Peptides against a protein of PDB entry 6MBK. Designs and how they scored, part 21

Target 1, 240 residues: chain A of PDB entry 6MBK
Amino acid sequence: GFEMVNFKEEGFGLRATRDIKAEELFLWVPRKLLMTVESAKNSVLGPLYSQDRILQAMGNIALAFHLLCERASPNSFWQPYIQTLPSEYDTPLYFEEDEVRYLQSTQAIHDVFSQYKNTARQYAYFYKVIQTHPHANKLPLKDSFTYEDYRWAVSSVMTRQNQIPTEDGSRVTLALIPLWDMCNHTNGLITTGYNLEDDRCECVALQDFRAGEQIYIFYGTRSNAEFVIHSGFFFDNNSH

## One batch from the design tools (peptide; aimed at target 1 M58)

Design b1_p29_2_s3 (made by RFdiffusion4, then SolubleMPNN; from b1_p29_2, 12 letters changed)
Fold by OpenDDE base, seed 4:
Structure b1_p29_2_s3 (fold): chain B 240 residues (1-240), chain A 29 residues (1-29)
Amino acid sequence: as target 1 above (240 residues)
Amino acid sequence: SVKEEIEEILASADQELVEELTAFLKKLE
C-alpha cells in the first residue's frame, strides 16, 4: 500500500502505491522493530544504563544514546532506519543567529536558551561518563563522542519520540518508530495508536490518499515548530 | 544568568563544546 521515497526537499517519506481510504489501517509496526528504552537496556548500552541514574531517569536521553550506539554499529538492526534520518534538524540547537534574534522578540527565547543550556550540561556530564566509566569502554562511541553527535541524537529523539505502553501495559515508555518518521508531518491527518493486544503501533488514515500521493501524519495539535521548541530535554538540576 | 551558566560549563568543557557554546554566546550579543 505504500513505498519509501526520497523526496528532494523533504527527505525520506512514504508514498501511497494504491488508494488508501480514510479510517483504513495501512501501517503497523510491531514492538520488536521499535527502538525503545527497553531495547536500549538490552543493547551494548545496557550495563552503563544499569549504573547511570540520569539514563535511568530520562528515557529520552537513553534513546539518544541508544541511537548513537546503533548508528556507530555497522551490523545494527536499525541501520536502514537510521540512514533515513536527516543529518540536521529545524530545532533550536541548530538555529542560526538570525533565527535566535527573531525569537528574542518572542516568549520562545527562554525555551531556546534552556535547550542550549541543558544540552550542553548533559553533553559535558556524559562526555565524562563515557571517558571514565568502566561500562563505557565497549561502547562504539567511546573515542568519538562529540557535541555534534549528541546534538544530533537529542534533536532526533526530540522530533521523533513517541509514547507507547510498556509490554505489560502498566506504564508509558518512549520509542522511535521506524517507517513512522517517514510520514512527513503536515496538515495530513493520520491517527497514531498502540494496539496492546497485538503489541504494535498502528497508523490509521484520517483522509483519503490516492495512488502516488505522499502520506502525511499530523502529531497532536501543535505546529512542528512549537512541538520542537517545547519538547526539549528539560531536567531541573541535571548534573554535568 | 544563562550566560554565566554557560561560562561555567565552558571552564571544564572539551574543545568542540567550547567552540559550539562560544558560537552560541556570540548570537546572544
Scores: peptide ipSAE 0.027, ipTM 0.608, DockQ to the pose 0.182
OpenDDE base, seeds 1, 2, 3, 5: peptide ipSAE 0.017, 0.026, 0.020, 0.189; ipTM 0.511, 0.600, 0.552, 0.751; seed 5 fails the geometry check

Design b1_p29_2_s4 (made by RFdiffusion4, then SolubleMPNN; from b1_p29_2, 13 letters changed)
Fold by OpenDDE base, seed 4:
Structure b1_p29_2_s4 (fold): chain B 240 residues (1-240), chain A 29 residues (1-29)
Amino acid sequence: as target 1 above (240 residues)
Amino acid sequence: SIEEEIEELLSEADQELVDELTKFLKELE
């Protein structure tokens, strides 16, 4: 077993409550608990999704809006998960002027500018959609949709999105996985997968853990505090 | 293409709002 713990240096994480062996399946999350593009379509966002080409074409944006809608919904099933998310991220969207100036001496500046510009354009687009589209009237964002909200949601998805199979296994879709984000990551073997037969995400232990030790997993090169230049929210036309 | 379609949609966004949000970048450019 495991328990959620707030570690002093690393924030929230999972601690083993018993000895866990390497390659042991110790954590699984059924599809029904995931925030997915599909769950977005089946939520209050569904009607708007069905009529907006950007939401349809960009699953990560759909997931961002799903996250925002659920955050704004007091009775959302995912409130406990959402409350564990950082309020800010170490993404270009949160860089201060001094940080941006520092990056001007690097090749990363172009990507930073592109990301910021694209995010701003997306926000402006969706702000209008939310204000004018009939199916947006039921969204809890109708009267409270700020740029800060959008950049938070985008950054949340950029840093935490996972690829999972669709229910029928025919293609890949995107998901936020509760508890998955609570495992702090290390370098090494990817210990995450999806079991289609049981319709669940599965995580196996990378190494042996003793009772009381923090559990680490590897789910790719991402972090809540990692500098993410490119995350699929933009196309190759990364012009400023 | 999907990219072109998205770009077209985004091009219709409120440019004033975009300019406001990206003002600091323009100053640094």
Scores: peptide ipSAE 0.449, ipTM 0.921, DockQ to the pose 0.798
OpenDDE base, seeds 1, 2, 3, 5: peptide ipSAE 0.442, 0.072, 0.097, 0.440; ipTM 0.916, 0.648, 0.668, 0.917

## One batch from the design tools (peptide; aimed at target 1 I61 R121 Q122)

Design b1_p30_1 (made by RFdiffusion4)
Pose (drawn by RFdiffusion4):
Structure b1_p30_1 (pose): chain A 240 residues (1-240), chain P 30 residues (1-30)
Amino acid sequence: as target 1 above (240 residues)
Amino acid sequence: SDPADDIEHVPEHNPDDEPILKHMWDTRKS
């Protein structure tokens, strides 16, 4: 019912190959396909996750390393997903100095500074941990772990991650949801939910989509400052 | 290392920054 298309404005997204009515359940992704904090713990990253206090406290950082470890694993279950991810992003981590300079004197620039400093500190910290701590000597990252790798990983997580209930429903966790996460954003209401009975992520159409029209979802009621800093885009006519 | 130092916060919205944010963004994407 859909195909991948490289749109000028949004980059790659989903386009309808048939008419899709509003409220139609057109997209579902089972839990097995998701990359989660739990799958990160049970992966080759597990030994380091159990020893490092930062990875235990920060599921988003855990997902970034999970993404890097699997990217460096030729036989990873998630290779189809990793190979279709973007190689670059428009998060402020990728901005030139003069691009950030336009934001001087604004409310938004402080968070740009924090994002930069946090990412650099994290990279330097984990570089040292990986190169010296025994619980990381079997990681794929010991051979090579560049700043570009880390910038890519945290950018991949921040622009795509989601909260989902745990498999039991009593807690929440962070996850990457393949296929569905290729949908770009438009104004509207959240139409994606987690179905605990079928144990899958389900998305109903936000609006009618004719064959040939791009399929959009509503990401959330975020400001443009949040879209730029954490999602890497500015949304014209953001009603929120 | 204190994990609390690694927390990312949601930016505060300021409507007066919207034209500036858009201008910066359009310049980058041109």
Fold by OpenDDE base, seed 5:
Structure b1_p30_1 (fold): chain B 240 residues (1-240), chain A 30 residues (1-30)
Amino acid sequence: as target 1 above (240 residues)
Amino acid sequence: SDPADDIEHVPEHNPDDEPILKHMWDTRKS
């Protein structure tokens, strides 16, 4: 077993409550617990989703709005998960002037400015949609949709979205994976997959963990630039 | 022009760089 713990330096993470062996299936998350593009379509956002071409074309934005709608819903099933999400991120959308100046020497600067510009444009578009579209009237964010809300939701999705198979396995869709995404990152092998037979995300232990140790997983090989843009952190030993 | 056409895509994560749970766990490894 494991428990959620707030670690001093790393924030929230998972701690082993018993010894876990390498390759042991210690964590699984059924599809019904995931925040997906499909769950967004089936939510209060569904009517607006069905009428907005951007929500339909950009699954990440659909997830961002799903996250905002569920956050604004006191009775949301995902409230316990949403409450574990950071209030701010180290993503480019939160960079201060000095951080942007530092990045001017990197290849990431163009992508950072593009992300800022695109996010601002998306916000302006969706602000108008939320104010004027009939299907937006029932959204819990109707009367309170700020740039800070949108920035947070986009950054949450950008740092935490995953590709998973559709229920029939015919294509991929986007998902936030509660509990699993609480594991902090380490170097190693990807030990997470999707079991279609049981319709769940499965994570096996990267190594032996003792009771009381933090459980780490490997999210994949990304460049430091990609981590900055997409994950909001650097990994010093990243060889890409 | 549809205002949607003027919205530049946020650089989507390279879907290959997302933790693609594409590793369909063959039930034999769980």
Scores: peptide ipSAE 0.021, ipTM 0.501, DockQ to the pose 0.078
OpenDDE base, seeds 1, 2, 3, 4: peptide ipSAE 0.030, 0.022, 0.020, 0.021; ipTM 0.436, 0.511, 0.485, 0.502; seeds 1, 2, 4 fail the geometry check

Design b1_p30_1_s1 (made by RFdiffusion4, then SolubleMPNN; from b1_p30_1, 16 letters changed)
Fold by OpenDDE base, seed 3:
Structure b1_p30_1_s1 (fold): chain B 240 residues (1-240), chain A 30 residues (1-30)
Amino acid sequence: as target 1 above (240 residues)
Amino acid sequence: VDPSDFVLKSPKKDPKDDPILKEMWEKRKK
């Protein structure tokens, strides 16, 4: 019912190939296709994860490293997904000087500076870890771990991470959801959930879409500043 | 960095019909 299309202004998105009705389940993604903290633990990153307190405490960073390791692995199952990700993001870590100057007049400036400082510190920490830790020797990024790589991975995760239930439904974990996250954002209501019985993410249509129209989804209620910081989007008529 | 929360839902359909997922599945079977 949909296809991947490169839209000029929005980048990759999903286009309807048939009419889709509001509330229709048009998209689902099984857990086995997700990039999760659990899949990170079960990957080449697993040994390092088991010994690094920051990776253990911060699932988003674990996902970022998982993403980098899989990107650097030619035979990765997620290569088709990773290739659809933007090479750069409209997030604060990519802002030019003029954009930062503009933000100085907003409440977002403190969060921007915090992101810069935190990301730089994290990179410096993990650079040392990758260079010195025995379990980092098998990582495909060992000899090619740059700030740009880290910035990209962190930004990818920041803009795309989701909370999903664990397999037993007892806890939440973090996941990147291939295919689903290719939908561009619009204002509305969250129409995505997790079906534990079928162990899959499920998305129902926010509205009617005609054949040939781009399919948009809503990721949650956030301020424009939060969207800029966390999603790289700005909406003039954001109701919140 | 706060991730989005998912609401639990329960509909039944088969993901085999998605071309990208199908390609990923075919690569995983090799």
Scores: peptide ipSAE 0.021, ipTM 0.393, DockQ to the pose 0.020
OpenDDE base, seeds 1, 2, 4, 5: peptide ipSAE 0.008, 0.012, 0.015, 0.011; ipTM 0.385, 0.456, 0.437, 0.432; seed 1 fails the geometry check

Design b1_p30_1_s2 (made by RFdiffusion4, then SolubleMPNN; from b1_p30_1, 17 letters changed)
Fold by OpenDDE base, seed 3:
Structure b1_p30_1_s2 (fold): chain B 240 residues (1-240), chain A 30 residues (1-30)
Amino acid sequence: as target 1 above (240 residues)
Amino acid sequence: VDPSDFVLKKPKKDPSDDEILKEMWKKRKE
């Protein structure tokens, strides 16, 4: 039904390989394929997670470390997914000094500075944790944990993290959703949900897509500032 | 599909900076 394609301006996206009708369930991703806070707890990170209050309190950081651990693991189940992730992002943590200066005239600058401050503090904290904590000794990143690594992981999670239900549906957790998160944004309605009965993310087509067309989804109501700061893109036709 | 149980994490909204952000984004893509 679709394939991953590198589009010149938008980067990687999904292209239809056949005609897809509006409201057609064209894409689903079972929980077992997701990178979740639960999969992080069940990974090599689990022992450290169980003892670190920040990892426990901040599911996004848990996912960032999960990404780093899995990236550093040649036999990781998620290697094919991780290899599809950008090596760099268009998020503020990758901005040049001139770009940051340009944003100084915007209200967005406060969020940018917050990201810098938070990311730097988190890195410094976790660098020390990785160096000193007994449960960090088995992490594949033990001897290779740079700011660049952390910046990449944080940016990956920031641009791609989703809320999904827990297996029992009683709570929400954070997840990265392989393949689905390759869909680029367009104006419209939310067409993705979670089917608890089948334990999978389900995406229905926002509109008719012809064979050879890029498949877009709606990321939800966001400003361009939100898209630039948190998703690493500007949307020219943003209706919000 | 209940969108309440499945949400792309929303950043905080500030719509006032669109023109500046647009110009910056264009420059970044050059």
Scores: peptide ipSAE 0.187, ipTM 0.684, DockQ to the pose 0.183
OpenDDE base, seeds 1, 2, 4, 5: peptide ipSAE 0.139, 0.160, 0.122, 0.129; ipTM 0.626, 0.642, 0.626, 0.620; seeds 1, 2, 5 fail the geometry check

Design b1_p30_1_s3 (made by RFdiffusion4, then SolubleMPNN; from b1_p30_1, 14 letters changed)
Fold by OpenDDE base, seed 4:
Structure b1_p30_1_s3 (fold): chain B 240 residues (1-240), chain A 30 residues (1-30)
Amino acid sequence: as target 1 above (240 residues)
Amino acid sequence: VDPSDFILKRPKKNPADDPVLKAMWERRKS
């Protein structure tokens, strides 16, 4: 077993409550617990999703809106998970003016500006959609959709999205994986996969962990993490 | 609307990996 712990310096992580052996399946997360594009489609967002080409084309944005809708829903199943998410991120969207000024001396400034521009354009687009689209009226974010909300949701998805198979295994979809994404990163090999038979994400221990030790996983670049059925993760280019 | 406007990608190089920026970020969080 494991428990959620707030570690010094590292923030939230998972701690072993018993000895866990290397390659032991210690963590699994059924699809029903995941925040996916499909769960977004099946939520209050579904009607809007069905009519907005951007939401349909951009699964990461769909997840961002799903996250916002669920965050704004007091009775959301995912409230416990959402409350564990950072309130801010170390992404360029959160850089302060001094940080941006520093980057002016680097090539990274172009990426930052692009991120800002793109996110601002998306926000402006969706702000209008939320204000004007009939199916947006029932969204819990209807009366409160700020740039800060959008920035947070987008950043949450950017840092935590994973590719998983659809229920039928015919294609990939995007998902946030509660509990699993609480594991802090270490160097190693990817030890997570998706079990279609049991319809769950599965994580095996990277190494032996003793009771009381923090459980680390290697997830590479989260946004590039793709689940391979019975083969663990593979790294793909960040698809958006 | 250009689809390119909706690409939400991490920078090819994470600016936060810059030691100075990282330090600035940490100071902001503290």
Scores: peptide ipSAE 0.019, ipTM 0.433, DockQ to the pose 0.284
OpenDDE base, seeds 1, 2, 3, 5: peptide ipSAE 0.030, 0.019, 0.016, 0.017; ipTM 0.510, 0.515, 0.420, 0.512; seeds 1, 2, 3, 5 fail the geometry check

Design b1_p30_2 (made by RFdiffusion4)
Pose (drawn by RFdiffusion4):
Structure b1_p30_2 (pose): chain A 240 residues (1-240), chain P 30 residues (1-30)
Amino acid sequence: as target 1 above (240 residues)
Amino acid sequence: TSRIPVLRYYPTDEDNELLNELLDEEEAKL
């Protein structure tokens, strides 16, 4: 019912190959396909996760290393997902100095500074951990772990991650949801929810989509400052 | 059957403070 298309404005997204009515359940993704904090713990990253306090406290950082470890694993279950991810992003981590300079004197620039400093500090910290701590000597990253790797991983996570209930429904966790996460954003209401009975992520159409029209979802009621800093885009006519 | 909304996650100020405290404590041990 859909195909991948490289749109000028939003980059790659989903396009309808048939008419899709509003409120139609047109997209579902079972839990097995998701990359979660739990799958990160049970992966080759597990030994380091159990020893490093930062990975235990920061599921988003755990997901970034899970992504990097699997990217460096030729036989990873998630290779189809990793190979279709973007190689670059428009998060401020990728901006030139003069591009950030336009934000001087604004409310938003402080968070740009924090994002930069936090990412650099995390990279330097984990670089040292991976190169010296025994619990990381079997990681794929010991051979090579560049700043570009880390910038890519955290950018991948921040522009795509989601909160989902745990498999039991009593807690929440962070996850990457393949296929569905290729939908771009438009104004509207959240139409994606987690179905605990079928144990899958389900998305109903936000609006009518004719064959040939791009399929959009509503990401959330976020400001443009949040979209730029964490999602890497500015949304014209953001009603929120 | 009911659905639980899937939400995009962004760090809060509390999360960023906690990360900075953990980095300050753990970098000193390197």
Fold by OpenDDE base, seed 3:
Structure b1_p30_2 (fold): chain B 240 residues (1-240), chain A 30 residues (1-30)
Amino acid sequence: as target 1 above (240 residues)
Amino acid sequence: TSRIPVLRYYPTDEDNELLNELLDEEEAKL
């Protein structure tokens, strides 16, 4: 009922190929297709993960490195997904000097500088880890790990990571959801849930979509400032 | 069938604080 399309100014998105009614289950993604902390642990990153406290404690960082490792792997199952991701993001990590100058008059400037500083620090740490840790030798990024790589990965995860249940439903874990996250954002209500019985993410339509219309989804209620900082999106009508 | 809401997760201040604390500890080991 949908197709992948490269929309001008919005990048890749999903377009309805038929009429989709509000609340209709039109999209589902099995766990096996997700990039999760668990899949990171089970990947080439696993040995390093098992010995790095930060990777173990910070699921988002684990996902970032998982994303980088898979991107650097030509035969990765997730290559088609990764190739749909933006090369750059509208997050503070990518702000130009003029944007930063403008923000100096706002309360957001502190968060911008903090995010940049923290990200740079993280990169420096992991650069050293990758260069020196024995279990990093097998990583495809061993000889090529730049700040730009790290910035991209953490931005990708920051903007796209989702909370899903573990397989047994006992805990919450983090995941990137291919195909589903190709839907561009709009204001609305959460319409995605995880079905543990079928072990899949399930998305119902936020509204009616006609054939040929772009399908939008809503990821959560946030302030415009939070969207800018964490997602790179801005909605004028977001009054939260 | 019961669905557990899938929520986009944005890093929290607590996440950032934890990460910084971990960095403080782990950087000293390198």
Scores: peptide ipSAE 0.587, ipTM 0.931, DockQ to the pose 0.897
OpenDDE base, seeds 1, 2, 4, 5: peptide ipSAE 0.579, 0.573, 0.571, 0.571; ipTM 0.929, 0.927, 0.926, 0.928

Design b1_p30_2_s1 (made by RFdiffusion4, then SolubleMPNN; from b1_p30_2, 12 letters changed)
Fold by OpenDDE base, seed 1:
Formats: sequence, C-alpha cells, structure tokens
Structure b1_p30_2_s1 (fold): chain B 240 residues (1-240), chain A 30 residues (1-30)
Amino acid sequence: as target 1 above (240 residues)
Amino acid sequence: SPLIPVRHYIPSEEDRKLLDELLEEEEAKL
C-alpha cells in the first residue's frame, strides 16, 4: 500500500501505491522491530547501561548510544533501518553561522545555545566513560567515538524518538519506530496508537490519499520553535 | 482495549534539570 520515495524537497518519505481512505489502518509495526530503551539494555550496551546512572535515567541518551552501537554492527537487525536515516539533519546542532545569526532574532536562540552546550558536555562525559570504563571495551564504538558520531545519534533520536508503553503497559518508554518514522509531518490529529494486546504500533490514515500521493502523519502538537529545535520541521501555522 | 497514543517525545524541563544534575554528579567521579 506504500513505498519509500526520495522526494525533492522533503527528502525520504512514504508514497501511497494505492488509494488509502481516511482512518484506514495502513501501517503497523510490532515491538520486536522497534529500537527501544529495553532493546538497548538487552544489547552490547547492556553492561555499561547497568553501571551508568545517566544512561539509566535518560532514555533518549540510551537510544542514542544504542543507535551508534547498532550502526557500527554489520550484523545488526536494524541495519536496513539505519541506512535510511539522514547523515545530517536540519536541527540546531548542524546549523551554520548564518542560520544561528537568523535565530538570534527569535526566542529560540537560548534553546539553541543550550542544546550546543549540553550536547558538548554529554559528549565529553561519555568520551571519558567509553575510554576508561571496563564495560565499554566490547562496544563497537570504543575506538571511534567522535563528536560527529554523537551529534548524529542525538539528532537522530531527537527527531524520531516516540513515547510508547512498556510491554506490560505499566510505564512509558522511548522508541524509534522504523518505517513509520519515514512519514513526513503535517498538521492534524494523532493517528498512531499502541496496541498492547498485539504489542504493536498502529497508524491509521489522517486523510484520504490517492495512489501516488505522499503520506503524511501528525507526530504531535508543538510550537514552530519546538519543531525547529526538536524535529527539524517548520510550519507557518502550527499550534502548541 | 483502547489504543495508547504514540507521540513524538520532547524532553521536559524536568528531564533537562535531571540531566544537568546527573552530569554534575557523575563528572566528579571521573
């Protein structure tokens, strides 16, 4: 019912291969296909995770390291997904001088500078951890952990992380959702929900899509500033 | 059973403060 396409302006997205009706369940992703904090704990990152308070407390950072470890693993189950991810992002961590100057005239500038500072601080911390911690020895990124690597992983997670329930439904955790996150964003209603009984994400069509049309979804209500900072998107008329 | 909405996650101010505190504490151990 859909295919991945490289659109000229939006980059990679999903295109309908047939007519899809509004509210039609056209896409579902089982938990086993997701990159989650739990899958990070169960990966080569697990031993370090179990001994680092920041990884334990900050699911987004755990996902970033999980993504880096899997990217560096040729036999990773998620290689096909990872290969679809952008090599660079339109997020503040990749802004050039002119873009930063432009933002100085907006309320977002303080958040941008904060993100730069915080990301650098995180990298410096984890660089030391990876170089010195015994449980970091088996990590595939042990000998190659640059700021560019961390910036990419953080930006990937920042733009793509979603809240989903844990398997038992008792808590909320974070996940990257392959295939689903290829849909570009539009304003509208949340049409993705998690089905605990079948243990999968389920996405229904926001509107009618004709064969050949790009499929858009709504990831959540945000301000334009939040979209720029956290998703790399910008809409003229967006509500928070 | 009703579906649980899946939303893009943006760290809260509380999350940011927690990270700052944790970094301060853990950096001192290295």
Scores: peptide ipSAE 0.580, ipTM 0.932, DockQ to the pose 0.892
OpenDDE base, seeds 2, 3, 4, 5: peptide ipSAE 0.584, 0.569, 0.578, 0.572; ipTM 0.933, 0.930, 0.931, 0.931; seed 2 fails the geometry check

Design b1_p30_2_s2 (made by RFdiffusion4, then SolubleMPNN; from b1_p30_2, 11 letters changed)
Fold by OpenDDE base, seed 2:
Structure b1_p30_2_s2 (fold): chain B 240 residues (1-240), chain A 30 residues (1-30)
Amino acid sequence: as target 1 above (240 residues)
Amino acid sequence: SSLIPVLHYIPSEEDRELLEELLEEEEKLL
């Protein structure tokens, strides 16, 4: 009931191909299609993951490396998804000197510098790991791992990572959700949930959409806690 | 079946502190 479209001002998004009603389940993504910490462990990154404490502890970094490895793999299942990702982001890691100067008068400058410094430190660490670690020899990144690559991957993950349950529902893990994350953002309620029985992400329509209209979803606020407390969740009553 | 809300993840201050600690420890081993 939807198609990928490049909108002039908003970039890629989803457009309804039919009328979609509010609360209608119009989009679902099975776990097998997600890029997760688990899929990272099961990839070419797995051997290195098993030996690196940072990759093990920091799921977002594991996803960043997973994304880079898959991007460098022509036969990756996720190539169609990766090709839809922006080449650059409006994250602090991409701020130009003029933007930084503008922010110097704001409280945000400390956070920007901190993020940049920390990301650079991570890159320096992993650059050395990739060059020296035996399990890094088979990574497609070994001879092509730049700060720009890492910045892109970190920014991709930062802007698109979601919390989902593990397969058994016992823990929370991180995932990139292909196709779903192409929906542009609007204010509203969270209308995406994970169905453990069917092992899939499910998105219901926030409102009625007519055929030809762009589909918007709400990703949440910067504070997940604030979102949960103040915005609540949309529960699809059709899960009978 | 109750859907579990899918939330955009933002690292906490604790996550950042943990990463800094891990980096400090692992950098000494490299």
Scores: peptide ipSAE 0.548, ipTM 0.921, DockQ to the pose 0.651
OpenDDE base, seeds 1, 3, 4, 5: peptide ipSAE 0.544, 0.543, 0.543, 0.540; ipTM 0.922, 0.924, 0.922, 0.923

Design b1_p30_2_s3 (made by RFdiffusion4, then SolubleMPNN; from b1_p30_2, 11 letters changed)
Fold by OpenDDE base, seed 1:
Structure b1_p30_2_s3 (fold): chain B 240 residues (1-240), chain A 30 residues (1-30)
Amino acid sequence: as target 1 above (240 residues)
Amino acid sequence: SPLIPVRHYIPSKEDMELLDELLEEEEAKL
C-alpha cells in the first residue's frame, strides 16, 4: 500500500501505491521491530546501562547509544532501518553560522545555544565513560566514538523518538518506530496509537490519499519553534 | 481497549534539569 520515496524538497517519505481512505489502518509496527529503551537494556549496552545513572534516567540518551551500538554492528536486526536514516539533519546541532545568525532574531536562539552546550557536555562525559568504564570495553563503539557520531545519534533520536507504553502498560517509555517514522509531518490529529493487546503501533490515515501521493501524519502538537529545535521542520502556519 | 496515543517526545524542562544535575554528580566521579 506504500513505498519509500526520495522527494526532492522533503527528502525521504512514504508514497501511497494505492488509494488509501481516511481512518484506514494502513501501517502497523510490532514492538519487536521497535528500538526501545528496553531493547537497549537487553543489548550489548545493557551492562553499561545498569551502572550508569544518566543512561538509566534519560531514555533519549539510552536510545542514542543503542542506535550507535546497532549501527556499528553488521549483524544488527536494525541495519536496514539505520541505513535509511539521514546522515545529517536540519536540526540546530547541524546549523551553520548563517543559520544561527538567522535564528538570533527569533526566540529559539537561547534553546539552540543550550542544545549545543548540553550536547557537547554529554559527549565529553560519555567519552570519558567509554574510555574508562569496564563494561564499555565490549561496545562496538569503544574505539570509534566521535562528537559527530554522538551528534548524529542524538539528532536521530531527537527527531524520531516517540512515547509508547511498556509491554505491561504500566509505564511510558521511548521508542524509534521503523518505517512509520519515514512519514513526513503535517498538521492534523494524532492518528497513531499503541495497541497493547496486539503489542503494536497502529497508524490510520489522516485523510484520503490517492495512489502516487505522499502520505503525511501528525506526530504531535507543538509550536513551530519546537519543531525547528527538535525536528528541523518549518511550517508557515502551525497553529499548534 | 482504546489505543494509547503515540506522540513525538520532547524533553521537558524537568528532564533537562535532571540531566544537568546528573551530569554534575557523575562528572565528579570521573
Scores: peptide ipSAE 0.549, ipTM 0.924, DockQ to the pose 0.891
OpenDDE base, seeds 2, 3, 4, 5: peptide ipSAE 0.552, 0.547, 0.546, 0.545; ipTM 0.925, 0.925, 0.923, 0.925; seed 2 fails the geometry check

